# Ledger of designs, part 258: peptides against a protein of PDB entry 6DSZ

Target 1, 361 residues: chain A of PDB entry 6DSZ
Amino acid sequence: NYVVTAQKPTAVNGCVTGHFTSAEDLNLLIAKNTRLEIYVVTAEGLRPVKEVGMYGKIAVMELFRPKGESKDLLFILTAKYNACILEYKQSGESIDIITRAHGNVQDRIGRPSETGIIGIIDPECRMIGLRLYDGLFKVIPLDRDNKELKAFNIRLEELHVIDVKFLYGCQAPTICFVYQDPQGRHVKTYEVSLREKEFNKGPWKQENVEAEASMVIAVPEPFGGAIIIGQESITYHNGDKYLAIAPPIIKQSTIVCHNRVDPNGSRYLLGDMEGRLFMLLLEKEEQMDGTVTLKDLRVELLGETSIAECLTYLDNGVVFVGSRLGDSQLVKLNVDSNEQGSYVVAMETFTNLGPIVDMCV

## One batch from the design tools (peptide; made by RFdiffusion4, then SolubleMPNN)

Design b2_p24_4_s4 (from b2_p24_4, 11 letters changed)
Fold by OpenDDE base, seed 2:
Structure b2_p24_4_s4 (fold): chain B 361 residues (1-361), chain A 24 residues (1-24)
Amino acid sequence: as target 1 above (361 residues)
Amino acid sequence: ASSKPKITDLEPRPPVKPSLPFYP
């Protein structure tokens, strides 16, 4: 009996950075199919802490910190619609991953969306939102005492949601989404009422965005609003301010992932399908009343990496490039370019042996 | 003229100990 030691998955499907192991530790969490890898970011590099087998392929992985938690909790949704909230607990040398809550959020009726599973968390940790099926938005209220993740559906009139995020700085949980209809792609906002279990009209909308608008980035305060990334354009909207740029450099390859660098939303990493790494910069204008508004958007090419499935800024200019198609990397962003004009230097490369094809046996 | 922040002038995130070394 050849125990085919099932080769551990090496292809990265997702990555997040936060404070999962403690309030003080900076963690990198990496999703590799059914496997979660937990690292501590150290001065010496990535220290492995724990590997966790999940009950299915990880489709969503998000860190969040409910009010009164000292460290982040981890939300995971699998491709089989198993949802859980995980807590890291260490007691001496014993390391446990505790399931704080779990549930299956699969619906018996619904068309799975062609753009796959989207999971988002309200910045104020009031709810989790899930776009699993066309014409439905699933809400999981976040309640600390609830060990069972209960969800309800809100009907969306917009059947073809491309991407969705919760906005920052909203009195009520507010989603911003790109959707497609027969007239093109549009951006809309909705407030989510937990009481009425319905959508209320959101603060703003933008009809007829770029035809290939594919991603929404929620921008934290002081800017607020959202960035919409297309194939040819990057737009900002917050209800009052609109700004668009069309840098020719982004037209060459589709932006496929992003990560916020600065807590205040001043900079974002962007990765395209060719492995080009960009910095998106939000230039501030301080108004006489002390309000901060967006003055301009700028995109700059940093260099090339493996084709990113996900990006996460760690610290000190170090970025983890999670790759599904190539080798994942730790890269350093430098102040000065090298002889080739690149600001990116590979620090470490993690060999990708290919996706484990889940042979459904 | 406020010097345009260099794209590479990465302000460290609020000090998370231990941070990766800033290799100059």
Scores: peptide ipSAE 0.104, ipTM 0.693, DockQ to the pose 0.038
Fold by OpenDDE base, seed 4:
Structure b2_p24_4_s4 (fold): chain B 361 residues (1-361), chain A 24 residues (1-24)
Amino acid sequence: as target 1 above (361 residues)
Amino acid sequence: ASSKPKITDLEPRPPVKPSLPFYP
């Protein structure tokens, strides 16, 4: 019995940055198929802390901080619909990953969505939302004392959801989503009632967005609202303000991932299918009443990287480029361009050995 | 013409401790 030591997966399918190991530590968490890698971001670089094997491919990986938690918790959903909330616990040299809660959120009935699994967390940590199946939005209420993740479904009339996020600054948990119908792609919002287990009308909608609108970014306060990314356009909407740009440079390749740089949502990294890295900038206008409004949107090409499956800004202009198709990278964003006009310098490259062909012999 | 703020003109995100070195 040759136990072929299955090579560890190297293709990155998710990454997130937060404070998982402690309140003070900055962590990079990397999902590589069934493997979770946990790093501490240090002045010397990435320090590996722990690797965790998961019972299936990681489909969703999100950090969140419920009220009263000193550090972030990790939500994981696997492709087999196993959900868990993980906590990092260190006692001296002993490092444990504690399962705070778990559950299986698979439905017996439902068509798995063609756009795959979407998992989102309400910014106020009231619930987790899951788009697993067409015409259903699954809600996991977040309760501190509940070790069993229980979910319920809300029927979604919009069968073809492209992307969905929770909005910031909403009294009730509010989702914003791009969906497709026979008339094109649209953006809609719904409030999620935990009590009634239903959708209420959200604050706004935008019919007939760009035909290839593919991504929703929830923008934190003070701007609020959402950014809708298409093939040709980037649109901001918050119910009161609408602003769209169509920079020719983004038309060349589809934007496939994004990551917020600034906590206030002033900058976002964008990665496209050609490995181009962009910065999306939200220009502020401060009103006389102290309200902050969006003045303009701008996109700047930073440079080229490996084709990103996921991006995460670490610190000091360092970005982790998680790649599924190529080598993952740590890259530095520079203030000044090099002689080639690039603001991106590769710091470290992580060789992708490709898919582990489980040759079941 | 208000010079469009460069990426560089935006306040840098406050460094999280520990901060990665500026690689030269």
Scores: peptide ipSAE 0.018, ipTM 0.501, DockQ to the pose 0.036; fails the geometry check
Fold by OpenDDE base, seed 5:
Structure b2_p24_4_s4 (fold): chain B 361 residues (1-361), chain A 24 residues (1-24)
Amino acid sequence: as target 1 above (361 residues)
Amino acid sequence: ASSKPKITDLEPRPPVKPSLPFYP
């Protein structure tokens, strides 16, 4: 009986940073297929705290903090549409991951979207949104007392959603999404009515964005609005202000992941298909009335890393580069470039032994 | 033995290149 010690998955398919173990701890959470790894970010590096086996491949992993919670909760959706909200609980030496809520959100009818599963959380923690199927937006209302994650669908007229996010600073939960139709790619917004279980007209739309527009970044206040990442261009829109840049450097490879660095949305890390790491900067202009508006957008090449599936800024210029195709890395961002003009230094490398093909034998 | 750089040895925020506007 060869107990083939099932090689632990090493390919990273998601990562998130937040305060999961406590209000004070900074955590890195890493999804590796069915495995969740929980680390505390310390002065000395990443300290492993717990590993959690999930009942399926992790497809969505997001931290969120509902009103009146002292620490973040973790939303997980599996590729088999099992949803859960997890809480970390420590009692002395006993460490437990508590399921606060769970449910299966699979529909009996629907075409799974070709662009995969998208899961998003409203910044005010009113709902979770899921794009699982073409022409449907699934809503999970967030209720503190509900142990059963119940969802409903809202019909989307836009069948080919590319990416979707909740916007910040909206009175009602508002989604912003890139979609494709026969005329090209467009950006639209909808307000989500929990009461009526329908979409209302959102604050703005932008028709005929770049043909390869692939990513939406919701920008927090004071800027608000969204950034749309394309192959050749980066655009900002908030309903009142539009700004576009087309830096030649991003045209060389497709941007595939992003992560916000500053809480105010002034900076974002961008990773491309060649493992190039960029900083996107939002230049502020303060008006005489004290309002902050976007002045300009800039993109700067920082250096090269493993090809990122996900990026997360930790602290102190340290970034975790989660890689599916290569070795994951802990990298440092430096003020000064090296002799090669790179601002990136690898601090630690995590060997990727490749995808465990679930040979269901 | 080059001591592994500690996270504490890093600046609190990713540096902005001098050519970039410093957003504090």
Scores: peptide ipSAE 0.024, ipTM 0.680, DockQ to the pose 0.024
Fold by OpenDDE base, seed 1:
Structure b2_p24_4_s4 (fold): chain B 361 residues (1-361), chain A 24 residues (1-24)
Amino acid sequence: as target 1 above (361 residues)
Amino acid sequence: ASSKPKITDLEPRPPVKPSLPFYP
């Protein structure tokens, strides 16, 4: 009887940084199939705090901080549509992960989207949005006292949503999404009415974006709006300002992940399918009235890493590169390039033993 | 040079069983 010691999954399929264990602790959370690893980021490196086995493959993992919470809560959605909100609780030496709320958000009717599960949280923590099925947007209201995650669907006329985010600075929860129709790819916005359980017209739209527009980044204030990333172009739009760049360097490989570096949305890490790491910079212009507008967009090649499935900036120029295909890495971003012209130095490498075939026993 | 312990060398503490929907 070979007890196949079930090797722990090593392929990373998600990562997030925030303050989950305390208000003061910086955490790295890593999703490895059914496993959630929780680390504290320290001056000495990552300190493991806890590993958690989830009931199914983690499909969405997002930190959020409702008003009046001292630390971040964790939203998880599994590939089996089990949703939960988790809280870290420490009582002396005892560490518990508390389920604040849970629910199954599976629909009996609907075509699962071919682009998989998208889960997003409103920046003001009013709701969670889920794109699970074509032509449906699922909403989970975020109510403090609700232990049961109840969801409702809003019909989307746009059947082929590519990516979706909640925008910042909106009076009502507002989604921005890239969708495809027979005419091409487009960007649209909708306000989400919790009361009426419907979409209202959003603040802006952009028809006929780049044909390969694949990602939406919601930009926080003061800029607001969104960045749309394509194969050939990066576009900013906030309703009033439109700016597009087409840096030749991004044409070489598809950008597949992003992470915000600065809380104000001035910089973003971008990772492509070749393991190239870029910095996207939003150059600000301060107007005479004190308003901040986008002056320009710039992309800089930083260097090469493992092919990122996910990126997260930790602190002090340290980035976690979560890789599914290769070894995950801690890398340091330097101000000065090395002899090879790279601004990236590997600090630590985490061996990926390959896809663990989850034998569902 | 004190070999910084690789994070991978730290045996994760045994998973404390979380409440559902975690693995029992």
Scores: peptide ipSAE 0.026, ipTM 0.410, DockQ to the pose 0.042

Design b2_p24_5_s1 (from b2_p24_5, 14 letters changed)
Fold by OpenDDE base, seed 1:
Formats: structure tokens, sequence, C-alpha cells
Structure b2_p24_5_s1 (fold): chain B 361 residues (1-361), chain A 24 residues (1-24)
């Protein structure tokens, strides 16, 4: 009787920060394969609240706050296409994670995308978007009156979507995506009509972006628009303004993850495949009419960490570095550099025992 | 990370979840 004590997964494949346990609590949620770990961020560090087993590997994990909710809800999609919306409830000492909605979003027909599952939520919480299959965009409406999450597909002409996000500040839910065709990589936008279940022409497009453009960051107001990250360049576009930088320092290693630091989208953490941590800064210019425009983009090297699969800014310059390949870390961002020129100090390290080989039973 | 969580609850409550209608 080999009691294989199923070693708990230690490799991090996703992390998010928000207010899941209460309106006041700052939470760190960590996805480790089939497990969700929930922490409260405290002055003393991470306080564990609950661990949750999921029925399948977590592929998407996003916090969102529908209008009139006091705290964030959690959307999870598994690699087996099981979707759920989770709510935290505490009643005295009793802690329950409630499934508000669940379902399987697998299609019978479709080619699974080689770049894997992408799940995004409209900033106004009108819908969830899923890129599961080539040439399809799945929509899950987040209407309060719909007691049933009804997913539908919209056909994409663009078969090879690299990354996609919902934009901020749009009257209709609007996606921005990088796609590849035989001519190269491009950025396009579409409005998503829930009523007609179709795409309308989006506000802007940019043909022939960098050949290795890999990530879209939706920028909140007042800037709006998106940041496109490539191997050699970082580009901002909002329909009216285009600005690109090509800082030599980012050419050394591919940026693989990002996280917004400021709610207004003025700063982003960037992590590369070598474990370098950068700050992307959006410099604002206030116009005489009170409009805020992007003046410039700047990238600063902060230091080195474990190779990030995901990053999340917590508070007070503390960042969680979720690593799949190495040890996850809590790091402190300092204003002043150390003797080595690093602004990053490791506060805590979480040993990664390697990938748990899911024994397919 | 220390094994900080004793109570691993598997989250698929068979209960009150709104069923996703798969798009046909």
Amino acid sequence: as target 1 above (361 residues)
Amino acid sequence: MPNLFDDTKTLFPRGLGLKLAASR
C-alpha cells in the first residue's frame, strides 16, 4: 500500500490580488495547478485563510466586482473548460466558498488554441470573454437577471490570436487583441454586441506591429487604450495617440508577465524570462482643457527575482512573485537601490518542489 | 510555503450553482 501522500503543488501558475474575503481585506489568491490558496495581506505578512481544491488545473483566475457587489467575485476556468464564479462568505467562524455560477464551456467542434486558454473580464463587468479555440471568441454575459450563464461564440476572422483584453472606458464591451497572419502581427479592436451576438468594428487598429508582440495590457482611464509588449518594443495606442519605445534593456529577455501597480494605470511591473523585474511608467501630461494624455513611456530595471509566471503588487511596495520554475517570493520594492544597484529585496521565499506530475489516473 | 491549510475543501458544490448553458 503505497500511500503516496499527494504532495501539495508548489509551482504557481497564477495569482491575483483584490478584495475577495471582504470589502476591507486585501487578498492574495494563488493558483497552484488544481489548488487555490487564499491569503489576507496583513502588516505582518500573508495570513492563510483557506485552501480550495478545484476539479481541474486552473487556467484562468480573475477577480471582478459587478455593480452593487460589496466585494470581488472570483471567476475560475479550468483546463477542462469548467467555469465557475465564486463568492467568499464568512458567518462567524464558518468560512464558505459559494459557487454563484458554474458550467462547462467546452465546444464539441473547434481547434484548441496552441497558446492555450485566455480568459478576460470586461472592466464594467458586462461579460466574460474566452479565447479557447482558434477563430472563436466565447462570450459569457454577466447580466444580473440571467440566472443561467449562457455562453455563445462569435466567429473571429483572425485565427491566430496571441493575446486579448477588454478595453476600459468603452460604451460597448470592446476587445483589443494581437493576432498573427501571413503578413505579420497586428493589433485590432472589436466591439462586442451582446444583443446581436456579433462583432462590430472597434475604435482603432494598428497593422504591422512588432513581429514578436506578445501581450496586451488594457490601460484604465484617464489614459485609456492599450499597451502592446513585444520583444524589442513597448507600444501605447488609444486610437488618437500612438507612442512606441524600444529600450535596449528589454531585448535581453522576453517579457512574460505584467501587473498594474497604480489603479490609474501609471505604473506596471514587468517580468522577463531571466527573472528581471522592471517598472513601466506612463508619464502624464495634463492639457489645458483638463484632459490627461500620455507624454512618454519609461522602463526601469528594478532588480532580479525568481522567474515570474505571474506578478501581483500587494501594497506598500510589496510584490508577490509567483514562480512556476523557481521559488515564489515576496519582494519589497525600495526607493533607493542597494549596493548592487537593485531596488528589490527578497522578504520571503516559498520553496518550489517542482511540478507535481499529475498522475493521470 | 508551509502547509498552512489543514482544511482542503474541494469546490464543486453540487448545489445552487447557475448552470452555464453551453452554446449549442
Scores: peptide ipSAE 0.010, ipTM 0.349, DockQ to the pose 0.025
Fold by OpenDDE base, seed 4:
Structure b2_p24_5_s1 (fold): chain B 361 residues (1-361), chain A 24 residues (1-24)
Amino acid sequence: as target 1 above (361 residues)
Amino acid sequence: MPNLFDDTKTLFPRGLGLKLAASR
């Protein structure tokens, strides 16, 4: 019996940063197929804390902090539609990952979306939203006392959703999404009624966005609204303000991932299919009433990394570049460019050994 | 140019700040 020790997956398919192990710890969580790796971010580097085997490929991994939780909880959805909410618990040297809630969210009827699984969490932690199937938006209400994740579907008239996020600063949970119809790509918002289990009209819409608009970024307060990323343009919209830029530099390769740097949403990292790393900057204008509005958008090329599947800003200009196709990296962002004009310095590289061919013997 | 990476001015500092491991 050759126990072929199945090589551990090395390709990264998701990463998140937050406070999972404690309120004070900064964590990096890395999804590698069925494996979750948990690190503490320290001044000296990444300290491994725990590895967790999941019952299936991790499709969604999001940290969230419900009201009255001291630290973040972890939502995981697998490609087999197994959902769980995980809590980190340490007692002395004993480290446990506790399942606070679980459920299977698979529908008996539905066409799996071609753009794959999307999972999002309301910033106020009222619900989880899932786009699993065309024409359906699944809602998981977040209840502290519920160990069994219950879900319901709301019908979407928009069959071809490209990306979706919950907006910030909304009285009701509000989604913003890019969708495609025969006329092109559009952005729409819906309020989600948990009570009525329906969509209400959202605060705004934008018809006929860029034809290749592919990503929605929900922007925190004070700006609010969303950023829509296309092939040629980056657009901000919050219902009252619309601003678009078309920097030539982004036309060269498709932006495929993003991560918020600042809690206030003033800066975002963007990664493209060529491994270029950008900073998107939201320039603020402070009004006489103390309101902050978006003045302008700017994109800066920082440098080159491995092709990012996911990005997460850690701290002090350190970024984790999770790569599926190449080696994952820790990179340092510098204020000053090097002799080559790059602001990016590789700190550590994590070799990607490629797909684990599960040789089913 | 505004320091694109000046986290010291953020109201919400994240973590301990990773230092480059000195190349031993």
Scores: peptide ipSAE 0.021, ipTM 0.552, DockQ to the pose 0.089; fails the geometry check
Fold by OpenDDE base, seed 2:
Structure b2_p24_5_s1 (fold): chain B 361 residues (1-361), chain A 24 residues (1-24)
Amino acid sequence: as target 1 above (361 residues)
Amino acid sequence: MPNLFDDTKTLFPRGLGLKLAASR
């Protein structure tokens, strides 16, 4: 009996950073199909802490910190619509991953969206939003005492949502989304009423964005609003201010992932389908009243990496490049370019042996 | 650096698969 040691998944399909193991630890969490890997980021590199097998392919993985929690909790949604909220507990040498809440969020009726599963968390941790099916937005209220993840659907008039995020700094949970209709792609906002279980009109909308607008980045305060990434353009909008750039360099390949570098949303990493790594910079203008407004947007090419499925800035210019198609990498961002004009140096490469097709037995 | 992602190193104690309690 050759126990074919089932080769572990090596392809990365998601990564997040935060404070999951403790309030002080910086963690990198990596999703590799059904496997969750937990690392502590140290001065010496990544320290492995725990591997967790999930009952399905991880489709959503997000860290969040509800009010009064000392450390981040982990939301996971599987491709089979199993949702859980996980907590890390350590008692001496014993490491436990505790399920705080769980549920199945599958609907009996609905067309699965062509753009796949989207899961988002309100920055104030009031709710989780899920775009699973066309014309539906699923809401999971976040309640500390609820061990059962209860969800409800709100009908979306917009059937073809491309991407969606919760905005920062909103009195009510507010989503911003790119959608497509017969007239093109548009951006809209909705407030989510937990009480009435409906959408209210959001603070702003932008009709007729770039035809290939594909990603929404929610920008934290003081800027607020959102960045819309297209094929040819990057647009900022916050309801009052609109600014668009069309740097020729981004037209060469589709931007497919992003990660915020600065807590204040001043910088973002962008990765494209060719493995190019960019920095998006938000230039500040301080008004005489002390308000901070966006002055300009700038994009800089940093260098090349493996084709990123996900990016996460760790610390000290170290970035994890999670790759599905190639080798994942730890890379260092340098202030000065090398002889080739690259600001990126590979520190470590993690061999991708290819997607383990889970043979459903 | 040791390849921390080297699948050959069983460095991670396998977490007990989170038994999602079947919704009754």
Scores: peptide ipSAE 0.008, ipTM 0.381, DockQ to the pose 0.041
Fold by OpenDDE base, seed 5:
Structure b2_p24_5_s1 (fold): chain B 361 residues (1-361), chain A 24 residues (1-24)
Amino acid sequence: as target 1 above (361 residues)
Amino acid sequence: MPNLFDDTKTLFPRGLGLKLAASR
């Protein structure tokens, strides 16, 4: 009886930061295949709280706080389309992860998208959006009393969605997405009607963006709108303002992940395929009427890390670099560069023992 | 509700003594 102690997965495929254990605790949640690790971020570092085995590979992991919740809830979607909303509960020394809602969101008919599963949550927590299949956008309405996650599909005319996000500050839930057609890549917006279960025309569109436009970042108020990241360019659009930059430094390697640093969307971390870490800065201009507009976009090279699958800013310039290909890291961002011109210092490294090959025995 | 979770043994809370250096 070889008890093959199944080596715990070490490759990180997702990470999120929020207030999951309590309203006051800052948490880091790490997805490692089927395993969820929950940490409390402390001044003394990462304190492990609980590990949770999931019935499938975690494909989406997002924290969200519905109206009237004191702390964040966790949405998880597995690669087998099992969806759940999880709540952390502690009663003395007993720690429980409560399933608030669950469901299977698999369709019997549909082509799974080649770019994989995308899951997004409306910033106002009205719905979850899922791009699982080409030509379909799945909506899960968020209802506090609903223990069964019910979903419906809206048809997308745009078959080749590259990335999608919900926008901030919209009266109705509004998606912004990059799609590809025979003419190139484009950005479009749709309002999502829960009532009619259809798309309405969104506030804006931008045809013929960069051919390699790959990511959408929804920008919170006061800026609003979205950032579109390509291979060669970074573009901002909010319907009224368009601004594009093409910093030569980003051409060297493809940006593959991002994370918002500031709650107001003034700064974002960007990670590329070479492990370079950048800061994207949104420079504000205050108008005479007190409105805030985007003045400029700037990209700064911070330094080098492990190749990030995911990034999450924790606090006090500490960033978790979740790596699938290399060792995950806690890194410190410094205001001043070191002798090598790097603003990044590795604080801790988490050894990646490689992918657990699911030996289907 | 199907228990979607296997209680994997809690790794002992070894606080990783990472002093988060205060941003100057």
Scores: peptide ipSAE 0.009, ipTM 0.472, DockQ to the pose 0.030

